# Designs tried in a protein design run: peptides against a protein of PDB entry 3OGK. Part 184

Target 1, 307 residues: chain A of PDB entry 3OGK
Amino acid sequence: ATPDRLSRRFPNLRSLKLKGKPRAAMFNLIPENWGGYVTPWVTEISNNLRQLKSVHFRRMIVSDLDLDRLAKARADDLETLKLDKCSGFTTDGLLSIVTHCRKIKTLLMEESSFSEKDGKWLHELAQHNTSLEVLNFYMTEFAKISPKDLETIARNCRSLVSVKVGDFEILELVGFFKAAANLEEFCGGSLNEDIGMPEKYMNLVFPRKLCRLGLSYMGPNEMPILFPFAAQIRKLDLLYALLETEDHCTLIQKCPNLEVLETRNVIGDRGLEVLAQYCKQLKRLRIERGADEQGMEDEEGLVSQRG

## One batch from the design tools (peptide; made by RFdiffusion4, then SolubleMPNN)

Design b1_p25_7_s2 (from b1_p25_7, 10 letters changed)
Fold by OpenDDE base, seed 4:
Parts: sequence; structure tokens; C-alpha cells
Structure b1_p25_7_s2 (fold): chain B 307 residues (1-307), chain A 25 residues (1-25)
Amino acid sequence: as target 1 above (307 residues)
Amino acid sequence: MSLVERYKELRKEPPLLDIDFEALE
């Protein structure tokens, strides 16, 4: 579809999802120049799609100018912006979005690549937004944003239910977790092992409604922090956890209400057996191959074809 | 290579298993 055809056919469009390079392009199955710039679409949105509230760009090239144009065109009418695996923009573009779209409810830039100039975009969001429900910059590298701004967002956005972040030290997010009273989902952060302080995370207080969780770099020593509320966990993202097969078994046994599990092949046949035994409400299982298939040491943790 | 970069590479590959049990129902 072309932008002009879309607007002519659906002038009252409220939601737009555009997909650029398919996943196959990541495997060199499609020429590198294949894909799309959002520019023509942003132009069309600005001119002809005046009721558009939700925009999802997946694997698109997005410039700061594109974001600025979109922000100014939709302003407070924009409720959802998802830059899913996009590239070509900087934090200046994000700043424009949060400056002009002060009622945005969903802001996603998961797995996007960008140039980080500063942390002003998150600060601006913290200072002016009270509508945010979903914030997701999972699998990104922000080094200049402040956990204090995240805390401010949690305090001001009472409908905030899902937050996925990059490699924040979890202890820096204590204030955020205390403020995020309605948070149901959290992914990301960074758990850092400290031999001198093996229990440094044991006093972490998570939001009471938290039921979807993925802590990056969580090892067996940190895993017990989940035990007090393991029974209420419905979704686990263990893709970036440092858990072996036996650790998976231990955790899964404590999560009888688990509905969604995302993990790596390290779960093994044994982990799958435990999952089947204890998680009777399981709705979705995703197992990534991971580097675990290449390592000789975790042979016991490989999912066999017989399973 | 940053950890994020490594994770992005990992996510490029198709999952070994992706089952939606509700859809099977």
C-alpha cells in the first residue's frame, strides 16, 4: 500500500502499523537496501490522517525530522508511538515527541538503534506527562537518562502499568518501584553480582501488582528475590537471565500461575517437564536457541527433539 | 560487542519453539 492510497481509502484511520524490513533481511536473505523510510508516511499522516492516534513503525528508517513532523502534526492526539526495531534517529527526535505529544500513553523504542545525545527526552516526559501507561526501551542502550526521571514518571503517571528498560542497575530503581504502585510489568534492568554483598538485592520491594517480569542478568543468587511473589507471576522473560537448567526448575516450581514463559534452550527437557507439571495455566512458551546450543557444558540443558 | 548488541543478535534468530496453547485450543 502507498501512503496516498491509504489516506484516501481510510481518512479516519486511528491506528497505523508499518513494517519495513522483514526478519528475513536480518539473515541476509534480502538486500540491505530493502526497507522503507517513514518520511512519506509521516507526510501523509500530517496532511491527511488527522484522526490517527496510534503509530507503529517496525524496522523502518526514522529521522529526527520525521519524528518532529509527526509530533507537531499529531500533538496531544498521539496516544501511541512504537519505534520497533527502527533506526536513523537521535534522542532529539524523542525529545520532540515527548515535548509535543504530552498525552502519549504508549512510547516504545524496543530494539531500536539511535544516537544518544542526552537524557532530556526522559526528563521532559517526566516533567509534563501524566498519561503514560506503557514505556518500553527494552534492549536499548541509554547511558544518559536518569533513574530519577523514571521515578518521577511513575509518580505522575498513575496509569503506568508496563515499563521495560535497558541496563539500569536495579538498586537505582528502588525509588521507581516504590512510586509505580500500579505497575504490572517490568523488564530489563541489570543485576550485578557482588561477591562482597551476596544479598544486596534481597531487600528490593517490587510493586504489589507486578506479575510480568524479566530481570536481566538474574542468576541463581538473585532469583530468590522473586520467591515472595512467585505465585502471582503470570509472565516470565528469562531470555537474559543467567539461570541454568536446575535454576529454571526451581523457579518454575514456584510459579504455578505462570501463563507465559520466554526463555532459552538452557531450560532443557527437564525444565520443560517441570513446567508441564507445575504450570497448568501456561498459555505461551517461547524458547530461543541462544548461545547455549553452542556450549558443550550445558548439554543436559538442551531441549531434545523427543520432548 | 555490548550485551544489548549480543541480545539483539540472539533475537534475530527464529525461536527454537514458540507455542501458543490458546491457539491450539
Scores: peptide ipSAE 0.254, ipTM 0.800, DockQ to the pose 0.652; fails the geometry check
Fold by OpenDDE base, seed 3:
Structure b1_p25_7_s2 (fold): chain B 307 residues (1-307), chain A 25 residues (1-25)
Amino acid sequence: as target 1 above (307 residues)
Amino acid sequence: MSLVERYKELRKEPPLLDIDFEALE
């Protein structure tokens, strides 16, 4: 469909999701730029889609100019922006969004590729937004943003329920966790093992309602920090955890209310058996291929093709 | 290559397993 055709047919459209890059394009079957530019859509949004509250761009090319135009066109009417696996923008574009869309509830840039100029966008968000419910820059590498701004967001946004971040040292997020009283989901961070301080993370206090969790680089030594609330865990993202098969078994046994598990092939057949035995409320299981296949000589650590 | 980078590359491929048990009921 073309933008103009869409607006003519649905002038009161509230939610728009665009997919610019088919998965086949990732394998060079289709050019990467095929239908990938959001510019025509942003133009149409600006001119004719005046009721649009939610925009989701997936695998599209998004420029700072596109973001600026979108921001100014929708302003405080924009409630959701998802830049899902997008590219072509910088943090200046993000700054424009948070500057002009001060009532945004969902801001996602998960797995997007961008040029980071500064951390001003997160600071601006922290200074002016009180509506945020979902913040997601999972699987991104922001080096210039401040965990203090994240804490401020948590303090000011009482409806904040889901936060997924990049490579923050988890101890830098202590203030954030304390402030985020209604947080239900957290993914990301960085757990850094310290041989000299084995209990480095043992006193970490998580939000009371936390039930969807994925801690990056969590190994077996850090895993016990979850045990006090493992029974309330509903979703685990173990994609970036450093858990072996046995560690998976240990953790899964402690999560009887688990509904969603995302992990790598390292879970193995044994882990799947344990999952089936202990997690009777499981709704979704996703197992990705992992580097585990390249490094693990132990056949027990692999999911067999028998499934 | 970081673990994140490696995983991003892997996610270009279909998962080994993706089951929605609610859809099966």
Scores: peptide ipSAE 0.243, ipTM 0.798, DockQ to the pose 0.627
Fold by OpenDDE base, seed 5:
Structure b1_p25_7_s2 (fold): chain B 307 residues (1-307), chain A 25 residues (1-25)
Amino acid sequence: as target 1 above (307 residues)
Amino acid sequence: MSLVERYKELRKEPPLLDIDFEALE
């Protein structure tokens, strides 16, 4: 479909999702530079899609100019923007979005590639937004944003329920967790082992409603921080955890209400057996191929395709 | 290795397993 055909057929469109690349592009089956530009779509949105509240670009090329045009065209009518695995923009584009779209509820840039100029976009979001429900910059590299702005967002956005971040030190997010009273989902952060302080994370207080969780670099020493609320965990993202097979078994046994598990092959047949035994409400299981396959001499750490 | 770098490594290949049990039911 072309942008002009879409607007003529659906002038009252409220939600638009565009996919620029097939899934196969992620696996180097097609050239990486293959993809659609959002420019013609943004032009059409600006001119003819006056009721559009939700925009989802997946694997698209997005420029700062595109974001600026979109921001100004939709302003406070824009409730959802998802830049899912997009590229071509900088943090200036993000700044334009949060400056002009002050009532945005969902802002996602998960797995997007961009140039970071400064942390002003998150600061602007913190200063002016009170509507945010979902903030997701998971699998991104922001070095210039402040955890204090994230805390401010949590304090000001009472409906904030899902936050996924990059490599913030978890201890810097203590204020955020205290402020985010309604948070149900958290992914990302960085757990850093300190030989001099083996229990440095034991006093972390998570939001009471937290039930979907993915802590990056969580090892067996940090895993006990989940035990007080493990029974309420419904989704675990262990893709970037540093858990071995036995650690998986230990954690899974404590999560009887687990519905979604995402992990690596390190879970092994043993972990799958424990999962089947203790997690009777499991709805989805995803197992990625991990780099750990190269080091696993032990047969017990590999998921057999025969399960 | 950064989280993003690790993710890129993990995503080079399709998952070993991706099952939606509700869809099978």
Scores: peptide ipSAE 0.243, ipTM 0.800, DockQ to the pose 0.806; fails the geometry check
Fold by OpenDDE base, seed 2:
Structure b1_p25_7_s2 (fold): chain B 307 residues (1-307), chain A 25 residues (1-25)
Amino acid sequence: as target 1 above (307 residues)
Amino acid sequence: MSLVERYKELRKEPPLLDIDFEALE
């Protein structure tokens, strides 16, 4: 479809999702000249889609100019922006979004590639937004943003329920977790082993409603921090955890209400057996490819076709 | 290559398993 056809057909469109790489069956529906650029769509949104509240770009090229135009055109009417696996923008574009769209509820840039100029966008969001429900920059690398701004967001946004972040030291997020009283989902962060301080993370307090979790670099020594609330865990993202097969078994046994598990093939057949035994509420299982980072000695650490 | 970059590449490939048990007959 072309932008102009969309606006003519759906002038009152409230939600738009665009994918830069359509399936072969849809190839004929998207002109090749549009490529993966959002520019023509942003132009159409600005001119003709005045009721649009939600925008989701997946695997598209997005410039700062595109974001600026979108921000100014939709302003406080924009409730959702998802830059899913997008590229071509900088943090200046993000700054424009949060500056002009002060009532945004969902801001996602998961797996997007961008140039980081500064941390002003997160600061601006912290200073002015009280509506945020979902913040997701999972699998990104921000070096110039402040965990203090994340804490401020948690304090000011009472409806904040899901936060996924990049490589923040978990201890820097203590204030955030204390402030995020209604948080149900957290992914990301960084757990760093300290031989001199084995209990470094043992006193970490998570939000009481937390039930969807994925901690990066969580090893068997850190895993016990989940045990106090393991029974309420409904979703686990173990893709970036440093757990072996036996560690998976240990954790899974403590999560009888688990509904969604995402992990690597290190779970093995043994882990799958344990999962079947203890997690009767399981709705979804995703196993990614990936070798054990330290090398697997356990043959059961590989998922076989028998499972 | 950072861990993030490495896992981004992994996610470009189909998973070994992706099962929605609610969608099963």
Scores: peptide ipSAE 0.237, ipTM 0.794, DockQ to the pose 0.544

Design b1_p25_7_s3 (from b1_p25_7, 11 letters changed)
Fold by OpenDDE base, seed 5:
Structure b1_p25_7_s3 (fold): chain B 307 residues (1-307), chain A 25 residues (1-25)
Amino acid sequence: as target 1 above (307 residues)
Amino acid sequence: MSLVEERKRLRKEPPLLDIDFEALE
């Protein structure tokens, strides 16, 4: 009933965002028996929403059949697909999307749960897409995709500005970073400490326009790789960094133009003081309740909530 | 629990602090 009503009221709808747990205002628009399935919406999109170019599913159940139907129905008219915290599909569904929607600009599957069959979807995207601006599979587990395909995407998609990935070894992304000349945002990767090569990341070259960054497992030994462009950094995601309180202080002091900081409680009151002192452009601060085992022992590593 | 699952868990929990300074202004 609700998809039909939407299409009748808004036949020229260009953007659709659906949430599996709707706010109270949207509850009356979603039958209780839908269980968060996108199927009825995909059916409606296919039949009646012919101008739809942006689709955002949040916390929805999405099957490969749903993705295939959506892909074929919208084809090159689909510019944005966000599978935000979705589940129920496999990489075959993703393959269908990238095969049929060759002009897609934004592809997001952040925090989605899926079955990985192969890496063909990323390869297909690399072979045929030149329009991509945003690629985001942050907080996902892909073991069968190739960093070479990511490099190819960067080479072919001149408007690529934001890329968030899973646990690629950062050194495998050297070619990607060199190719991604217009990249402004990067999150993910994996920095792995090597006792035999303590400076293995020191020669890593980042895109010149990079200003939003979240490197996974970045420790104090790797942190100096940011110093050459720290003044350009506008957003830092340190949630999955391995930085202690003093490391936070060191980095924050070098980022006077920081606007958004996301980190854990390990920043402590001291880190917050340094943040207030050096980051006058700060717009947003998010501090997660991390079980920082080492931070719990140091009184300075805890945010007192009085600040 | 995989590392990704643990990371997801951390993001699902309410933050200790989430301040939008522009909104306060």
Scores: peptide ipSAE 0.279, ipTM 0.832, DockQ to the pose 0.529; fails the geometry check
Fold by OpenDDE base, seed 2:
Structure b1_p25_7_s3 (fold): chain B 307 residues (1-307), chain A 25 residues (1-25)
Amino acid sequence: as target 1 above (307 residues)
Amino acid sequence: MSLVEERKRLRKEPPLLDIDFEALE
């Protein structure tokens, strides 16, 4: 549908989700000249969709001007902004959003590509927002943002329940974890093995309610940090963990309440057997193809078509 | 290609397995 048709049909629309690159069946419903740009939609939102609280752009081109217009038009009425796999903006656009939308509850830019100018957007968010529930910039590359701002957000946003970040050194997030008392989900970070300091992460304290977790580069030496609360884990993202088949088996056995598992083929048939045996609450299983060089040599590390 | 780009590529590929057990009931 065109933006104008949408606003005429649904003038009181509260939530909008736009997906770029629609399926062939939807192709005829979207004018080709619109491409993947959000600009005409933002214009329509600004002019005619005054009740809109939630915006989700998926695989769209979003400019800083688009974000600025959206921010000013919706201001504190904007509760959710999801830039899912979007491109075309810079951190200036993000700054505009957090400056004008001070009551935003969900801010997502997962897998978006952007130009990073500075870390001011996260700082501004930290200084003025107390409403944030979900912050997600997973699978992004931010080099200029501060872990201290993330900690400030955790202290100020008591309803913060889900945070997904890029490749922060996990030890830089100690203050964040201490402050994020109601955090239920965390993904991202970076665990870096130090041969000279094997207990580098053993004193890491996670939020008490944490039950959905995905730590990047977690190896078998770091895995024990999960054991104290493994029984309460409901979702594991092991896609970017450095666990072998046996490590998977060890961890899975300790997670009897696991509902969602995302991992690579390194789990193998053995891991799947253990999963079936110990995880009776399992609701979803996702296995990605991984170039596990070490797993290719071990037949047990491959999921067979027989299982 | 950055590590993030590589990870994104992996996520774009169809999974070997994606089962929703609740949907099977």
Scores: peptide ipSAE 0.276, ipTM 0.830, DockQ to the pose 0.522
Fold by OpenDDE base, seed 3:
Structure b1_p25_7_s3 (fold): chain B 307 residues (1-307), chain A 25 residues (1-25)
Amino acid sequence: as target 1 above (307 residues)
Amino acid sequence: MSLVEERKRLRKEPPLLDIDFEALE
């Protein structure tokens, strides 16, 4: 479909999702005529899609100019922007979005590649937004944003329910967790083991409604921080946890209400047996290939072809 | 390769297993 055909057929379109290059071609050069650039779509949005409030670009090339044009065209009517695995923009583009779209509810840039100039975009979001429900920059590398701005967002956005971040030290997010009273989902952060401080994270207080969780680099020593609320956990992302098979078994046994599990092959047949035994409400199971296949000498730590 | 890049690589590969149990019922 072409942008002009879409607008003619659906002038009152409220939600647009565009998919760029296939996953297999994500690192390949895309010809200009492939339609991998959002520019013609942004032009059409600006001119003819005046009811559009939700935009999802997946694996698209997005420039700062595209974001600026989109921001100015939709302004406070834009409720959702998802830059899913996109590239070509900088934090200046993000700044334009949050500056002009002050009522945005969902902002996602998960797995996007960008040039980071500064942390102003998050600061601007913190200073002016009170509508945010979902913030997701999972699997990104922001080094210039402030945890304090995230805390401010949590304080000001009372409908904030899902936050996924990069490698923030979890202790820097204490204020955020305290402020995020309605938070249901959190993914990311960084748990850093300290041999000299074995209880470094034991006093971490999570939001009371938290039920979907994925802590990066969580090892067996940090895992007990989940035990007080493990019974209310409905979704676990263990893809980037540092848990062995036995650790999986321990945690899964404590999560009888688990509905979604995402993990690596390290769960093994044993972990799957425990999962089947204790998690009767399981709706989805995703097991990724991990470095575990190359490094684990223990056959028990592998999911067999029989399962 | 950064940790983020490595993680992205993992997510790009087909999963070993992806089951939707609700779809099976």
Scores: peptide ipSAE 0.280, ipTM 0.832, DockQ to the pose 0.581
Fold by OpenDDE base, seed 1:
Structure b1_p25_7_s3 (fold): chain B 307 residues (1-307), chain A 25 residues (1-25)
Amino acid sequence: as target 1 above (307 residues)
Amino acid sequence: MSLVEERKRLRKEPPLLDIDFEALE
């Protein structure tokens, strides 16, 4: 559908989701020459979709000007913005969003590509937002944001339940975890091995309600930090963990309430057998093809089509 | 290529397996 057709048909639209690459079933509704720019949609939102509170752009080109226009047009009425695998903007665009949309509840930029100018957007969010429920910049490259701002967000946003971040050193997030009393989901961070201090993460305290987790670079030495609350884990993202087949088996056995598992083929048939045996509440299983060297070394780590 | 870029590339590939067990029930 064209933006103008959408607004005419649905002037009271509250939620909009646009995908740059439509599903086959939607090809008849989108012109073939659709360039994936959000600009015409943002214009229509600004002019004619005055009740819109949720916007989800997937695989779209989004400029800072687009974000600024959207921010000013919707202001505190904007509750959800998802820039899912988008590109074309900078942190200035994010700053505009958080400056003008102070009651935003969900801010997502997972796997988006952008130019980072500074960390002001996260600081502004920390200073003025108390409504945030979901913050997700998983699989992004931020080097100028502060973990202290994340801690401030956790302290000020009582309804914060899901946070996914980039490669923060996990020890820098200790204050965040202490403040995030209602956090149920955490993904990202970075666990870094230290030969001289093998137990540097053993005293890490997670939020008490944490049940959906994905720690990046978690190896077998760090995995025991999950054991005290493994029974309450419902979702586990092991895609970027450094676990071998046997490590998977060890962890899975400790997660009898696991509902969602995302991992690589290193889990192997053995891991799948253990999963079937111990995780009777499993609702979803996603296995990615790992090309990492660790997957090639263990012949047992290949998932066969026979399972 | 950054680690993030490599991870993004991995996620662009179709999964080996993606099963929703609730839908099978």
Scores: peptide ipSAE 0.282, ipTM 0.835, DockQ to the pose 0.534

Design b1_p25_7_s4 (from b1_p25_7, 10 letters changed)
Fold by OpenDDE base, seed 2:
Structure b1_p25_7_s4 (fold): chain B 307 residues (1-307), chain A 25 residues (1-25)
Amino acid sequence: as target 1 above (307 residues)
Amino acid sequence: MSLVERHKLLRKEPPLLDIDFEALA
């Protein structure tokens, strides 16, 4: 399909999702002027798709100029922008989006690759947006953004329900969690073990509605912070938790309402048995083959082909 | 290796297991 054909057929299109990186067998079917670049699509959106409020680019090349054009063309009509595994832009492009699209509800850059110039985009978002529901820059590297801006967003956006971030120290997000009263989902952050202060996270207070969670580097010493609300947890991302098989068993037993679990093969057959026993509402299970802790892998920590 | 880099490598391989129980019902 070409951009012009789409707009002629669906001039009142509200939502658009584009996927790049076609299979090799389809390479010759992709026009050279398209080539995984969003530019021709952004041009068409700007000129002919006046009702478009949701844009999702997956594995596309996106420039700052593309983002600027999109931002100015759609302005406050843009409610959703997802840059999913995209590349080619900088934080200047993000700044343009949040400057011109003041009523954006969903902003996603998950797993995108970009050049970070500054943290102004998040600051601008914090200063002017009150509509945000979903903010997701999970598995990205933002070093110049401020956790205070994230806190401001939480205070101002009362419909904020899902936030996924990079490697913020969790203690820097205390103010954010206190402000995000309606937050249901949180992923990311960073828990850092301190031998001299083993209980430094024990007083961490999470939003009361939190039920979908993934904390990076959560070990068995930090895991108890989940116990007060484990019964309400519906989704767990343990992919980058530092939990052994027994730790998985302990946590799973406390989550009888778990619906979605993502983890590594360290859960083992024992963990799967516990999961089957205690989590009767499970809807999805994903187990990755990632490397486990050095020297601690045993037969119990490996999911067998029999299980 | 950063967490992001490790994640990118991890996602290049298919999961050991990925079950949607609702789809099976």
Scores: peptide ipSAE 0.540, ipTM 0.906, DockQ to the pose 0.565
Fold by OpenDDE base, seed 3:
Structure b1_p25_7_s4 (fold): chain B 307 residues (1-307), chain A 25 residues (1-25)
Amino acid sequence: as target 1 above (307 residues)
Amino acid sequence: MSLVERHKLLRKEPPLLDIDFEALA
């Protein structure tokens, strides 16, 4: 479809989702002449889609100018922006979005590639937004944002239910977790094993409603942190946990209400058997091949092609 | 290799398994 055809057919469109290239062509493999630019769509949004409140760009090229135009065109009417696996923008574009769209409820940049200039966008969001429900910059590289701004967001946005972050030391998020009283989902962070202080994370207090979780670099020593509320866990993202097959078995046995599991091949046939035995409410299972498992797989951590 | 880079590599290949049990029921 073309932008002009869309606006003529659906002048009252409230939600738009655009998809670029398929999975295999992602991550700087998009040819410049592919046509995956959002620019013509942003132009059409600005001119003819006056009721649009939700925008989802997936695998598209997005410039700062595109974001600025979108921000100014929709302003406080924009409730959702998802830059899903997009590229071409900088944090200046994000700053424009949060500056002009102060009632945004969902802001996602998951797996997007961008140039980071500063952390002002998150600070601006923290200072002015009280509507945020979902914040997701999972699998991104932010080095200049502050965990204190995340804490401020949690304090000010009482409807905040899902937060996915990059490489924050989890202990820097203690204040965030205390403030995020209604948080149901958290992914990301970084757990750094300390041989000299094995109980480093044992006193970490999670929000009471937390039921969807994915902690990066969670190893067997940190895994017990989940045990007090494992029975209420409904979704686990173990893609980047440092758990062996046996560790998977241990954790899965403690999560009888698990509905969604995402993990790597390291779960093995043993882990799948345990999953089938203990997780009777399982709705979705995703197992990645473990291309990143250079040295993380044990000899038993293989799912056989039994079919 | 950063986590993001590892993730990019991981996502280049299709998953070994992706089952929606509700869709199958």
Scores: peptide ipSAE 0.539, ipTM 0.907, DockQ to the pose 0.641; fails the geometry check
Fold by OpenDDE base, seed 1:
Structure b1_p25_7_s4 (fold): chain B 307 residues (1-307), chain A 25 residues (1-25)
Amino acid sequence: as target 1 above (307 residues)
Amino acid sequence: MSLVERHKLLRKEPPLLDIDFEALA
């Protein structure tokens, strides 16, 4: 479908999801010649889709100008913006979004590639937004944003339930976790081993409702920080945990209410057996083919097709 | 290699396993 056809057919459209690289089944909806640019869609949104409150761009090229136009056109009516695996914008575009869309509830830029100019966008969001429910910049590279702004967001946005971030040192997020009283999901951060301080993370306090979790670089020494609330964990992202097969078994045994597990093949057949034994509420299992830094030293760390 | 770069590489390959048990039940 072309933007003009969409607006004519659905002038009162409230939610729009666009994919730049559609599967074969979706080729009939999006012409191949659109090149993945959101510009013509943003133009149509600005002119004709005045009830649109949710926008999801997946694998598309998005410029700062596109974001600025979208922001100004929808303003406080924009509740959801998802830049999913997008590229072409800078943090100036994000700044425009958060400046003009002060009632935004969901802001996602997961796996997007962008140029970072400054951390003003997160600061602006922290200073003016009280509506945020979901903030997700997982698997992005922000170096100029402040953990303090994230804490401020948590303090001001009482409906904040899901936050996924980049490689913040987890100890810098102590204030954030304390403030985020209703947080149910957290992914990202960075756990950094310190030989001189082996227990530096043991006193980390997580939000009481936390049940969906993924911590980057969590090793077996840090894993015990989850044990006090492991029984309430419903979703685990272990893709970038530094856990071996036996560590997986240990953790899984402590998560009897696990519903979603995402991990690497290091879980092995043993881990899958333990999973089947202890996690009877499992709804989704995703196992990626990942090389561990230590190499596939143990045959037990491989998932066979027999399982 | 950054974590982001590693993730991008990881996602280029299909998962070894992706099961939705609710869909099967």
Scores: peptide ipSAE 0.542, ipTM 0.907, DockQ to the pose 0.576
Fold by OpenDDE base, seed 4:
Structure b1_p25_7_s4 (fold): chain B 307 residues (1-307), chain A 25 residues (1-25)
Amino acid sequence: as target 1 above (307 residues)
Amino acid sequence: MSLVERHKLLRKEPPLLDIDFEALA
C-alpha cells in the first residue's frame, strides 16, 4: 500500500504498523536502507491521518526530521511509538518525540540502531511524562542515559508495567525497582559477577507484580534471586542469561506457571523434558540457535561495556 | 563484540524451535 491510498481509504485510522523486509531477508547485520524510509508515511500521517495515535515502524529508516514531524503533528495525541529495529535517527529525534508527545504511553526502540548524542531524551521523559506504560529500548546501545531518570519515570508513571532496557548495571536500578510498584515486566540490565562479592545481587528487591523477566548475564550464582517469586513468573527471557542446561532445569522446575520461554539450545533435551514436566501452562517456546554461546561464556565476569 | 551485535547476529538465523502451543491447540 502507498501512504496516500491508506489515508484515502482509512482517514480515521488510529493505529498504523509498517513492516520492512522480513527477518529471512537479512543476510548480515540490519542495513540502514533495509526497511525503506518512513518519510512519505510520516508526511501522510501529518497531513491526513489526524486521528492516528499508534505508530509502529519495523525495520524502517527513520530520520530525526521524520520523528520531529511526527511529534509535532500528533503531539499529545500520540500514545504509542514503536521504532522496532529501525535506523537512521539520533537521540535528538527521540528528544523531539518525548518533548512534544508528553502523554505517550508506549515508547519502543527495541533493537534499533541510532547515534547517541546525549541522554536528554530520557531525562525529558522523566521530567514531564506521567502516562508511560511501556518503555522498551532492549538491545540498544545507550551509554549516556541515567538510571536515575529511569527511577524518576517509575516514580511519576504509576501505570508503568513493562520496562526493557539496555546494559544498566542491575544494582543501579534498585531505586527504579522500588519505585516501579506496578511493574510486571522487566528485561535487560547487566549482572556483573564479582568473585569477591558472591552475594552482590542477593539483596535485590523486585517489584511485587513482576512476572515477565529477562536479565542479561544472569548466571547460576545470580539465579537464586528469582527463587522467591519464581512461582509467579509467567515469561522468561533467558536468551542472554549465562545458564547451562542444569541451570535451566533448576530454574524451570521452580516456575510452574511459566507461559513463555525464550532461550538458546543450551537448554538441551533435558531442559525440555523438565519444561514439559513442570510447566503445564506453557503457551510459547522459542529456542534460538546457540551460535552466541561461546561468546556469552567469554563475557562471564566481565565488566559491562557501559562501565 | 557487544551484546547488541551478538543479538543481531543471532537473530539473523531462524530459531531452532518456535512453538505456539495455543495455536496448535
Scores: peptide ipSAE 0.538, ipTM 0.906, DockQ to the pose 0.535; fails the geometry check

